# Peptides against a protein of PDB entry 7AE7: the designs that were tried, part 4

Target 1, 321 residues: chain A of PDB entry 7AE7
Amino acid sequence: KVYKDLREFLEVLEQEGQLIRVKEEVNPEPDIAAAGRAAANLGKNQPAVFFEKIKGYKYSVVTNVHGSWQNHALMLGLDKNTSTKDQFYELNRRWDKFPVPPNVVKREAAPCKENVIDKDINLFEILPLYRINEQDGGFYISKASVVTADPEYPDDFNKLNVGTYRIQVKDRDRVGIQALAMHDIAVQLEKAEAENKPLPIAITIGNNPLVTFMASTPVGYNQNEYEFVGALQDGVPMDIVKSDLYDHLYVPAGSEVVLEGHIIPRVRTVEGPFGEFPGSYSGARLQCEVKIDRITHRTNPIFENLYLGIPWTEIDYLMAL

## One batch from the design tools (peptide; made by RFdiffusion4, then SolubleMPNN)

Design b1_p8_3_s3 (from b1_p8_3, 3 letters changed)
Fold by OpenDDE base, seed 5:
Structure b1_p8_3_s3 (fold): chain B 321 residues (1-321), chain A 8 residues (1-8)
Amino acid sequence: as target 1 above (321 residues)
Amino acid sequence: AEVAPEPR
C-alpha cells in the first residue's frame, strides 16, 4: 500500500484499529498534550489520536501518527504486526531503489492548493495551536516538513532539502525556526545571509507519512528526500507541486497546510523554552524568524503535530528506524 | 532532514 496523503494513511490507521477518534470537543490545553503523552503509553498498539473538535478552533488535530511500531509497519504498507526486524529489512531493501524521482503535478491537481490565503495571514485561523508541554514558551509546530533550497544552486533538485525543525509560532504570520549548524537548512541559510537575502521556505504540515519520515531522517546534502520517499514506496514516485511563491521549491501535492514565506536574513529572536525529546527543557534562545507570506491548504485541514517528552514518544519512533 | 537534536 502506498499513501498519497495523510488522509489515506489515517483511513488505514482507523481500519487497522490504530486510530482513536475523539468526537467530543476538547480543550487544546491540556487535552491534546495529555492525549499525546497517554498515547505513547496506551498499551502495545499506541494508536494515533484524532481530535475532531477543538474549542476555539475550526479544524482538527491528529497526533501520534508515527507513534508506534504498528504505525511504522502500516506506513511502509506492511502488516501492522510486522516485526521491527522485518520492517528494517524492508526499509533497507527499498532504500537501494534510491533515487526514485517524484512526479511534478499541475497546480490544479494538488489538494494542498484547494484554498489560498495571501492577505491578513493568521496561523491561528488555520492551525489549532496548543502547548505540547505545559512549560513551553508558546505554540510549536513539531512535525512540519520544511522545504528549502541552496541559494547558490536553486535549480539543483538534489540540493532541495526537506527537513523537520522545531518551529515556534511567534505571531499571526511569523514563526521561529531552529536551524542548527549541523542541519542542511543552516548551510542554505548561511549562503542567503552572506548576501543579506531572504531564504525562501515552505513549511508543509500533514503529509504522506513517508514524507514526514524522510523529513526526520538524515540524508546527504546532495540527496533529495522526495527521491527517498519514492524508494520507500517501493519505486512508486510521490507527487509534488511547485510552490506558489518560488519556482525552485516543490511541496508535497497532498499537504494539509503549506506555509510559504522566507527566513528573514540576519534576524534572531527569542524562542522557547521548549520541552525537548529527552524530557528536558531547553532555555530561551535566539533563533531564526520566518515571515509567512502565503498559505495554501486543503479544505478542512488536519493539523498533524507530535508530542515529545520523556521517551518513548512519537519522535523516538520517527528516529528509531 | 533532521529532527532538531537537543543541543549538546
Scores: peptide ipSAE 0.097, ipTM 0.847, DockQ to the pose 0.055
Fold by OpenDDE base, seed 1:
Structure b1_p8_3_s3 (fold): chain B 321 residues (1-321), chain A 8 residues (1-8)
Amino acid sequence: as target 1 above (321 residues)
Amino acid sequence: AEVAPEPR
């Protein structure tokens, strides 16, 4: 089975008994983090947790989407009871199908383009933001697939990068992003900053689960993550669409929310602290800053976000294979 | 090593 978007995957998770739907209004803090931790602590068959109503917000949150071996099997379109060994074998078999080029769909065919915000941008109106851990220095977007390109080779599709990065909300239209030197985004940013130019960026939230998986999987600088998604879909291409602001950036056609903007060159602002995957806090550091210039989103967008802390949590499942 | 949640 192949999924076009997060919604098709959530439907399967629910059908398979791998999703808890919370219908009552919850407080964004501490309820979302508490439920994420509780789901991780179930030990086996950890479900996704879908919050329909969040106090002070309009839209929904889903967490722990990749938070179990059963969810991982279902992501691969396998039986939920497929052993970790057989999942690994199947993943490796499909990996050898790389590259599988994506389909570029028209703007009118892309669900992520249903709504546009191009003025008075306020992230809090679109995303039900909360602290993932109690001592976080702010609100984090922890499960975004961030799209950037090589500014020297903007038309080289093999250099298009889709990665997962630590993103702190800094203002209504600004986020901090952690671009470490070992990451492909840092290489691309270095080239832009050398010329004192903005780096174009699209921060995509709520994707096809294989996009999120590949954004969390290291590949070569000249390997496109979307072409691995097609491989992991057993040779079925995924659907991408051109970003609204940039001709050279492509986003998943089914994304729940797309934040389009730029990394401000040679600007660093305080970010953190953040509760990391070992259950320890990183201190406050100077990080890159993104200006959000445009938002596109599906009607009633679902904010997919990751809970992380003392192992074993969703991030450990994303990194295990 | 602070393992940034970011694999890339």
Scores: peptide ipSAE 0.066, ipTM 0.812, DockQ to the pose 0.056; fails the geometry check
Fold by OpenDDE base, seed 2:
Structure b1_p8_3_s3 (fold): chain B 321 residues (1-321), chain A 8 residues (1-8)
Amino acid sequence: as target 1 above (321 residues)
Amino acid sequence: AEVAPEPR
């Protein structure tokens, strides 16, 4: 089984008994995080948790999508009871198919383009934002696949980076992003900042589960994550579409939400604290700031977000393979 | 690609 988008994967998770659907209205805090923690701490089958109704918001949240070995097996299109060993074997077998180039689809064929917001941008109208942990310094987008390119080689598709970064919401149209020196985005940002130029960025939320997996998996600077997604799909290309603002940035065609904007050069603002994957808090630090200039989204977009806390959580599964 | 934020 290959998935075009998050929705196809959620359907399979539900069919396989790996998704809890919460139909009752919940409070964003503490209910989402509490349910995420509860799901992560289940001793056997950690299901995804889908919140249909969130008080004060229009749209849904899903958490713990990658939060179990069963969900990982299903992501690979395997039987949910496939052992971790056999999952690893199959992952490695498929890895050797790299590169599998993606299909570039037309704008009209991309579900992420169903709706456009190009003025009066307010992230709170599109994303049901909540505190993941009680001591978090704000609302985080923790499971985005962030697309950037090398500003020196913008047309080099092999240098197109898809990564998962800690993103704090700062304002209606501003987010902080943690670009660590060890990550490809930091290399690209350094080049842009040297010239005092903005770095083009597309923050994509609610993707094909293999996109999210590859965005959390380190690859070479000259290796495109989408070409690994095609490999992990056993040679089936994934669908991408050109961003609206930038000719050189491509986003997953099926993304629930795409935040297009730029990293503001040479600006740093306070970000954090945030509850990290070891169950510890990282302190507040000066981080990069992104201006959101355009949003595209699917009708009734699903906010896929990650719960982080005391191991073993969804992030530990994403990093374990 | 990025791996999760720095563990303290």
Scores: peptide ipSAE 0.088, ipTM 0.835, DockQ to the pose 0.057
Fold by OpenDDE base, seed 4:
Structure b1_p8_3_s3 (fold): chain B 321 residues (1-321), chain A 8 residues (1-8)
Amino acid sequence: as target 1 above (321 residues)
Amino acid sequence: AEVAPEPR
């Protein structure tokens, strides 16, 4: 099975007994993080947890989507009881199908374009934000697929990068992003900053689970993550759509939320502390700052976010294959 | 956290 979006995957998770639906109103803190921590460490099947109602917010959160071997099997369209060995074998078999170019769909065919916010942007109205760990210096978006391009080669689709980076919400329309030198985004940002130009960015949330998986999987600088998604879909192209602000940026057609904006050149602001994957805190550091200029989103957008901390957590499953 | 794991 191939999934067009997060919603199709969540439906399968629910059908397979790999999703807990919480219908009662919860507190964003500590309930969401507590559930993420518990779900990844407890039970035989380690289900996703879907929160329908969050106090003070309009929309839902889902966590632990990738937080089990069963969920990984289902992501690959395999039986949920497929062994890790057989999942790895199938992953490798499909990997050899690279490249599988995506389908570029029209704007009117892309669910991520159902709603537009281009004025009075407030991330808190769209995303039910919470602290992942109690000592976090703010609210983090931990599972975004961040789209950037090489500013020297903006039309080179092979250099289009889809990566997962630590993102702290800094204001209603500002986020901090950790761009480390080992990541493709840092190479692209360096080129933009050399000319004191903004780096165009699209921060996508709530995707086809293979997009999220590939955004968390290092590939070569000249390899497009979307072309791996098509490979991992056993040769079925994924659907992408042009961003609203930038002709050279493409986002998953089915994204729940797309934050379009730019990394402000040569600006660094305090970000952190943040609870890291080893269960240790990284200190506060100066990080890049993104201005959000436009939001597109599906009606009733689902905020997909992961818990991370002392292993094992959802991030450890994303990193395990 | 760099959430980008290298495939093992």
Scores: peptide ipSAE 0.057, ipTM 0.771, DockQ to the pose 0.034; fails the geometry check

Design b1_p8_4_s1 (from b1_p8_4, 6 letters changed)
Fold by OpenDDE base, seed 4:
Structure b1_p8_4_s1 (fold): chain B 321 residues (1-321), chain A 8 residues (1-8)
Amino acid sequence: as target 1 above (321 residues)
Amino acid sequence: PGIKVVVP
C-alpha cells in the first residue's frame, strides 16, 4: 500500500491495532510526552498515540507514528509482522529504484492548501505545542520535514533538500532551527548568509510517513529525498505542490501544516536546552531564527510530533534503518 | 544533532 498523507497512514495504523486513540481531553504537559515515553516502553507492538482533544488547543496531536518495527513495516506497506530483516531487504530493493520523480500537482489539488494564514500568524493557534521533556527550554517541533534549496541553484531540483531538524518555537511567528554543518541546510544557509540574504524555507508537518522517513535519512547533496520517497513507494511517485511564497520550493501535497518563511541572515538567538536522543540534554546555544510569513494547512490539522529520550524511542526507530 | 538517520 502507498499512502498519500499522514491520515491514510493513521487509518491503517488504527485498522492494524497500531494506534491508541485518546478521546478524553488531555493536558499538553505532561500527558503527551508521558504517553510518548510510555508507548516507547511497551517493548513490542508500540502503537502511535492520537490525542483528539488537548486542553487550551483546537486541534489534535499524534505521536509515536514511527515508534515500532510494526509501524515501520506498515509504512513500507508490508504486513506489520514482517521481520526487520525482510523490511531491510525490501527497503534496499526499493532503494535501487531511485530516482522516482514526484508528481507536481496543482495548488487546488493539494490538501495542504485548504486553509491559508498570511496575517496575524500565531503558531499556537495551529499547533498544540508542548514540552517534549520537562527540562526543555521551550516547545519543540521534532518531526518536521524542512524544505530548502541551494540559493545558487534554486531551479536544480536535485539540490532541493528535505530534512528533519530540531526546531524550537520562539514566538507566535518565529522558530529557532538547528542547522548543523554536517547537514545540507547548513551549506545552503552559508551561501545565503555570505550574501546577507534570507534563506527561503518551508517547514512541513504531518506528512506521508515515507517523506518523514526520508527527511530523517541523509542522502547526497545532489539527491532529492522526494525521488527516494517514490522509490520506497515501489516506483509510485509522491505528490508535491509548489510553495505559496517561493517558486523553487515544493512541499508534500498532503502535509497537515506548512510553515513558509525564511531563515533570517546572520541572526542567532538562544535555543535550548533540549533533551536529546541519548537521554542527555544539549545546552542552550545560539541557533538560526526563522520568520514565518505564511501558513497553509489542512482543515483540522493533525500535529505530528515525536517523543525522544533514553533509547529506544521513536527517533531510534527512524534512525535504525 | 538534527534528526538525520543513516541508512546503512
Scores: peptide ipSAE 0.060, ipTM 0.781, DockQ to the pose 0.035; fails the geometry check
Fold by OpenDDE base, seed 2:
Structure b1_p8_4_s1 (fold): chain B 321 residues (1-321), chain A 8 residues (1-8)
Amino acid sequence: as target 1 above (321 residues)
Amino acid sequence: PGIKVVVP
């Protein structure tokens, strides 16, 4: 099975008994994080948790989508009871199919383009934001696939980077992003900042589960994560579409939400603290700031977000293969 | 720090 988007994957998770649907209205705090922790702490068969109704918000949240070996097997289109060993062998077998170039679809064929917000941007109207842990210094977008390009080689598709980074919401139209020097985004940002130019960015939320997997996986600077997604789809290309603001940035056609904007050059603002993957807090630091200039989204967008805490959590499953 | 998974 290949998935076009998050929704097709959530349908399979539900069919396989790997999704809990919470139909009752929940409080964004502490209920979402509490349920995410509870799901992670089951120790076996950890399901995704889908919150249909969140008090004070219009849209839904899903968490723990990659939070088990069963969910990981299903992501690969395998039987949910496929052993970790057999998942690893199948992943490696598919990895050797790289590169599998994506299909570029037309704007009108891309579900992520169903709705546009180009004025009065307010992230709180589109995303049901909450603290992932009680002591977090704010609201985090923890499972975004962030698209950036090399400013020197913007048309080099092999340098198009799709990565997951820690993103704190700073204002209605601003986010802090942690661009660490070990990640390709930091190389691209350094080039832009050397010239005092903005770095174009598309922050994509709620993707095909293999996009999220590859965005979490470091690859070579001249390797495109979308071409690995096609490989991991056993040679079936994924669908991408041009961003609205940038002809050189491509986003997953099926993304639930796309935040288009720019990293402000040479600006650093306080970000954190945040509960990290080891169950430890990273202290507050000066981080990059993104201005959001445009949003595109599916009708009734699903906010896919990661719970992070004491291992094993969803991130540990994303890291383990 | 940063979710881009440090593949070991």
Scores: peptide ipSAE 0.059, ipTM 0.775, DockQ to the pose 0.043
Fold by OpenDDE base, seed 5:
Structure b1_p8_4_s1 (fold): chain B 321 residues (1-321), chain A 8 residues (1-8)
Amino acid sequence: as target 1 above (321 residues)
Amino acid sequence: PGIKVVVP
């Protein structure tokens, strides 16, 4: 099975008994994070948790989508009971199919383009934001696939980077992003900042599960994560679409939400603290700031977000293979 | 520190 989007994957998770649907209205705090922590500890099943109704918000949240070996097997289109060993062998077998170039679809064919917000941007109207851990210095987007390009080689598709980074919501139209020097985004940002130019960015939320997996996986600077997604789909290309603001940025056609904007050059603002994957807090630090200039989204967008804390959590499953 | 963790 290959998935076009998050919704097709959630349908399979539900059919396989790997999704809990919460139909009653919940409080964004502490209920979502409490359920994310609980789901990580639910023994052998560790299902995704889908919240249909969140108090004070219009849209839904899903968490723990990758939070088990069963969900990881289903992501690969395998039987949910496929051993970690057999998943690893199948992953490696498919990895050798790289590169599998994506299909570029027309704007009108991309579900992520169903709705546009280009004025009066307010992230709180589109995302049911909450604290992942109680002592977090704000609301985090923890499972975004962030798209950036090399500003020196914007037309080199092999240098298009899709990565997952810690993102704190700072204002209605601003986010902090942790661009660490070891990540390809930092190389691209360094080039932009050397010229005092903005770095174009697309922050994509709620994707095909293999896009999220590859965004969390390091690849070479001249390797495109979308071409690995096609490999991991056993040679089936994924669908991408041009961003609205930038001809050189491509986003997953099926993304639930796309935040288009720019990293402000040579600006650093206080971000954190944040509960990190070892169960320790990282202190407040100066981080990059992104201005959001446009949002595109599916109708009734699902906010896919990740709980992290004391291992094992969903992040540990994304990093284990 | 960072969600794009280098899988070695």
Scores: peptide ipSAE 0.065, ipTM 0.781, DockQ to the pose 0.040
Fold by OpenDDE base, seed 3:
Structure b1_p8_4_s1 (fold): chain B 321 residues (1-321), chain A 8 residues (1-8)
Amino acid sequence: as target 1 above (321 residues)
Amino acid sequence: PGIKVVVP
């Protein structure tokens, strides 16, 4: 089984008994984070948790989508009871199919383009934001697939980077991003900042689960994560579409939300603290700031977000394969 | 596989 988007994957998770649907209105705090922690601690067969109604918000949240070996098996289109060993062998077998180039679809064929917001941008109207851990310095987007390019080689598709980075919401139209020096985004940002230019960015939320998996996996600087997604789909290309602001940035066609904007050159603002994957807090630091200039989204967008804390949580499953 | 979110 290959998935076009998050919704097709959530349907399979629900059919397989790997999704809990919460239909009652919940409080964004503490209920979402509490459920994320509970789901991580339920022992074997941890389900995704889908919140249909969140007090004070219009849209839904899903968490723990990658939060079990069963969900990983289903992501690969395998039986949910496939052993970790057999999942690993199948993943490696498919990995050798790299590269599998994506299909570029027309704007009109991309579900992520159903709605556009280009003025009066307010992230709180689109994303049901909450604290992941109680002592977090704000609201985090923890499971975004962030698209950037090399500003020196914008047309080199092999240098297009899709990565998952810590993102704090800073204002209605601003986010902080942690671009660590070891990540490809930091190399691209350094080139832009050397010329005092903005770095174009697309922050994509709620994707095909293999996009999220590859965004979480480091690859070579001259290797495109989308071409690995096609490999992990057993040779079926994934669908991508051009961003609205940038001809050189491509986003997953099925993304629930796309935040298009730029990293502001040579600006650093306070970000954090944040509860990290070891169950420790990283202190507040000066981090990059992104201006959001445009949003595209599916009708009734699902905010996919990740709970992290004391192992094992969803992040540990994303690291283990 | 290693998550790009990982702070060293």
Scores: peptide ipSAE 0.061, ipTM 0.776, DockQ to the pose 0.049

Design b1_p8_4_s2 (from b1_p8_4, 5 letters changed)
Fold by OpenDDE base, seed 1:
Formats: C-alpha cells, sequence, structure tokens
Structure b1_p8_4_s2 (fold): chain B 321 residues (1-321), chain A 8 residues (1-8)
C-alpha cells in the first residue's frame, strides 16, 4: 500500500484500529498533550489520536501518527504486526531502490493548493496551536517537513533539502526555526546570510507519512529526500508540486498546510525553552526567524503535530530505524 | 542542544 497523503494514511490507521477519534471538544492545553502521553504509555499498539474539535479553533489536530511499531509497519504498507526485524529488512531492501524521482504535478492537481492566504496572514486561524509540554516557551510546530535549497545551486534537485526542525510560533506570520550547524539547512542559510539574502523556505505540515519519516532521517547533502520516499514506496514515485513563491522549491502535493516564506538574514531571536525527547528542557537560545509570506492549504486542514517527552514517544519511533 | 531535529 502506498499513501498519497496524510488522510489516506489516517483512514488505514482507523481501519486497523490504530486511530482514536476524539469527537468531543477539547481544550488545546492540557488535553492534546495528555492524550498523546496516554497513547504513548499504552506500551503496544499505540494509536494516533485525532481531535476533531478544539476550543477556540476551527480545524483539527492529529498526534502520535508515527507513535508505534504498528503504525510504522502500516506506513511501509506492511501488516501492522510485522516484526521490527522484518520492517528493518524491508526498509533496507527498499532503500537500495534510491533514487526514485518524484512526479511533478500541476498546481490544479495538488490538494495543498485548494486554498490560498496571501494577505493578513494569521497562523492561529489555520493551525490549532498549543504547548506540547507545559513548560514550553510557546507553541511549536514539531512535525513539519521543511523544504529549502542551496542558494548557490538552486536548480540542483539533489541539493533540495526536506528536513524536520524545531519551529516555535513567534507571531501571526513569524516562526523561529532551529537551524543547527550539523544540518543541511544551516549550510544553505550560511550561504544566503553571507550575501545578506533571505533563504526561501516552505514549511509543510500534514504529509504522506513517508515524507515525514524521510524528513526525520539523515541523508547526504546531495541526496533528495523525495527520491528516498519513492524508494520506500517500493519504486512508486511520490507527487510533488512547485511552490507558489519559488520556482526552485517543491512541496508534497498532498500537504495539509504549506507555509511559504523566507528566513530573515542575520536576524536571531529568543526561542524556547522546549521539552525535548529525553524528557528534559532545552534552554532558551537565539534562533533564526522565518517570515511567512503565503499559505496554501487543503480545505479543513489537519494539523499533524508531534508529541514528545520521556521515552518512548513518537520521535523515538521516527529515529529508531 | 536542540534534540528535536533528527535530520540534517
Amino acid sequence: as target 1 above (321 residues)
Amino acid sequence: EGVTVVNP
């Protein structure tokens, strides 16, 4: 089984008994984090948790999508009871199919383009934002697949990076992003900042689960994560679409929300603290700032976000293979 | 150390 988007995966999770649907209105805090923690603490068959109604917001949240070995097996289109050994074997077998180039679809064929916001941008109108842990210094987007390119080689598709980064919401149209020196985005940002230029960025939320997996999996600087997604789909290309603002950035065609903008050159603002995967807080630090210039989104967008804390949580499953 | 960033 191959998934075009998050919605097809959530349907399979629900059919397989790996999704809890919360139909009752919840408070963003603490209910979302509490349910994510409770799901993680089941010890086996940890389900995704889908919140249909969130107080003060219009749209839904889903968490713990990758939060179990069963969900990981289903992501690979395997039986949910496939052993971790057999999942690893199948992952390696498919990995050798790299590269599998993506299909570039037309704008009108991409679900992520159903709606556009290019004025009066307000992230709070599109994303049901909440603190993931009680002591977080703000609202975090923790499961975004962030698309950037090498500003020196913008047409080199092999240098297109799709990564997962810690993103704190700063304002209605501003986010902080953690670009560490060990990350490909930091290399690309350094090149842009050397010329005092903005780095083009697309922050994509609610993707095909293999996109999220690959955005959380280290690959070489000259290797494209979308070409690994096609490999992990057993040779079936994934669908991408050109971003609206940038000719050189491509986003997953099925993304629930796409935040298009730029990293502001040579600006650093305070970000954090944030509750990290060991169950410890990272302190506040100066981080990069992104201006959001355009949003595209599916109708009734689902905010997919990561729950993390004391192991084992969803992030540990994303990092385990 | 920002631990959430799994990927380069």
Scores: peptide ipSAE 0.075, ipTM 0.826, DockQ to the pose 0.085
Fold by OpenDDE base, seed 4:
Structure b1_p8_4_s2 (fold): chain B 321 residues (1-321), chain A 8 residues (1-8)
Amino acid sequence: as target 1 above (321 residues)
Amino acid sequence: EGVTVVNP
């Protein structure tokens, strides 16, 4: 099975008994993080946890979507009981189909374009934000697929990067992003900052699970993650759509939320501390700052976010293959 | 260094 979006995947997870639906109103803290930590420990099946109602927020949260081998098998459209070995063999077999170019759909055909916010931007109105760990220095977006391009080669689709980065919410319309020198986004940012130009960015949340997987998977600088998504879909192209602000940025057509904006050149602001994947905190550091200039979102957007901490958690499953 | 899952 191929999934167009997060919703089709969540439906399969629910059908397969790999999703717990929490219908009662929860507190954003500590309930969501506590459930993410607990879900990582819930027996052999480690289901996703879907929160329908979050106190003080309008929309839903889902966590632990990739948080098990069963969910990983289902992501590949395999039987949930497929062995890790057989999942790996199937992943490798599909990997050899690269490149599978995506379909560029029209704006009117993209679910991520159903709603637009271009003024009075407030991330808290769209995302049910919470601390992932109690000692986090703020609210984090931990499972975004971040789209950037090479500012020297903006029309080179092979240099379009889709990565996952640590994102702290800084204000209603600002986020901090951790762009480390080893990452493709840092190479692209360095080029923009050399000219004192903004780096265009699209932060996408709640995607086709293979997009999220590929955004977390190392690939070459001249390899497009969307073309791997098509390969991992066994040769079925994924659907992408042009961003609203930038002709050279393409986002998953089915994204729940798209934050379009720019990395502010040569600005660094305090980010952290953050509870990291080893179960240790990284200290507060100066990191890049993104201005959000436009939001597009599906009606009733689902905030997909991951819990991370002492292994094993959802992040460890995303990095395991 | 604290690494969120990052595609390099």
Scores: peptide ipSAE 0.057, ipTM 0.816, DockQ to the pose 0.049
Fold by OpenDDE base, seed 2:
Structure b1_p8_4_s2 (fold): chain B 321 residues (1-321), chain A 8 residues (1-8)
Amino acid sequence: as target 1 above (321 residues)
Amino acid sequence: EGVTVVNP
């Protein structure tokens, strides 16, 4: 089975008994994080948790989508009871199919383009934001696939980076992003900042589960994550579409939400604290700041977000293979 | 140091 988007994957998770649907209205705090922790702490068969109704918000949240070996098997289109060993062998077998170039679809064919917000941007109207842990210094987008390009080689598709980074919501139209020197985004940002130029960025939320997997997987600077997604789809290309603001940035056609904007050059603002994957808090630090200039989204967008805490959590499954 | 989701 290949998935076009998050929704097709959530349907399979539900069919396989790997999704809990919460139909009752929940409070964004503490209920979402509490349920995410509870799901992670089941120790076996950890399901995704889908919140249909969140008090004070219009849209839904899903957590723990990759939060088990069963969900990981299903992501690969395998039987949910496929052993970790057999998942690893299948992953490696498919990896050898790289590169599998994506299909570039027309704007009109991309579900992520169903709605546009180009003025009066307010992230709180589009995303049901909440604290992932009680001591978090704010609201985090923890499972975004962030698209950036090399400013020196913007037309080099092999240098198009799709990464997952810590993103704190700073204002209605601003987010902090943690670009560490070891990440490809930091290399690209350094080039932009050397010239005092903005770095174009597309922050994509609620993707094909293999996009999210590859965005959390280390690859070479000259390797495109979308071409690995096609490999992991056993040679079926994924669908991408041009961003609205940037001809050189491509986003997953099926993304629930796309935040298009730029990293402000040479600006650093306070970000954190945040509860990290080891179950430890990072201190507050000066981090990069993104201005959001445009949003595109599916009708009734699903906010896919990661719970982070004491291992094993969803992130540990994403990084385990 | 807080290590968020690791993409290179």
Scores: peptide ipSAE 0.053, ipTM 0.800, DockQ to the pose 0.086; fails the geometry check
Fold by OpenDDE base, seed 3:
Structure b1_p8_4_s2 (fold): chain B 321 residues (1-321), chain A 8 residues (1-8)
Amino acid sequence: as target 1 above (321 residues)
Amino acid sequence: EGVTVVNP
């Protein structure tokens, strides 16, 4: 089974008994984080948790989508009871199909383009934001696939990067992003900042589960994550579409939300603290700041977000294979 | 120190 988007995957998770649908209105705090922690702590068969109604917000949240070996098997289109060994062998077999170039779809064919916000941007109107852990310094987007390019080689598709980074919401139209020196985004940002230029960025939320997986998997600087997604789809190309602001940035056609903007050159602002994957807090640090200039989103967008804390949590499953 | 490291 190949998935076009998050919604097709959530349907399969629900059919397989790997998704809990919460239909009652919940409080964004502490209920979402509490459910994320509870789901991670079940020890076996950890389901995704889908919140249909969140007090004070218009849209839904899903968490723990990759939070089990069963969900990981289903992501690969395997039986949910496929052993970790057999999942590993199948993943490696498919990995050897790289590269599988993506299919570039027209704007009109991309679900992520159903709605546009280009003025009076307010992230709180689109994303049901909450604290992942109680002592977090704010609201985090923890499972975004962030698209950037090499500003020296913007037309080199092999240098297009799709990565996952810690993102704190800073204002209605601003986010902090943690770009560490070891990350491909940091290399690209360094080139932009050397010329005092903005780095174009598309922050994509709620994707095909293999996009999220590849955005979580380190590859070479000259290797495109979308071409690995096609490989992991057993040779079926994934669908991508041009961003609205940038001809050189391509986003998953099925993304629930796309935040288009730029990293502000040579600006650093306070970000954190945040509860990290070892169950420890990182201190507050100066980090990069992104201005959001445009949002595109599906009708009734689903905010996919990740709970992380004391292992094992969803992030540990994303990094395990 | 643990950072949400998903992809470099």
Scores: peptide ipSAE 0.063, ipTM 0.814, DockQ to the pose 0.051

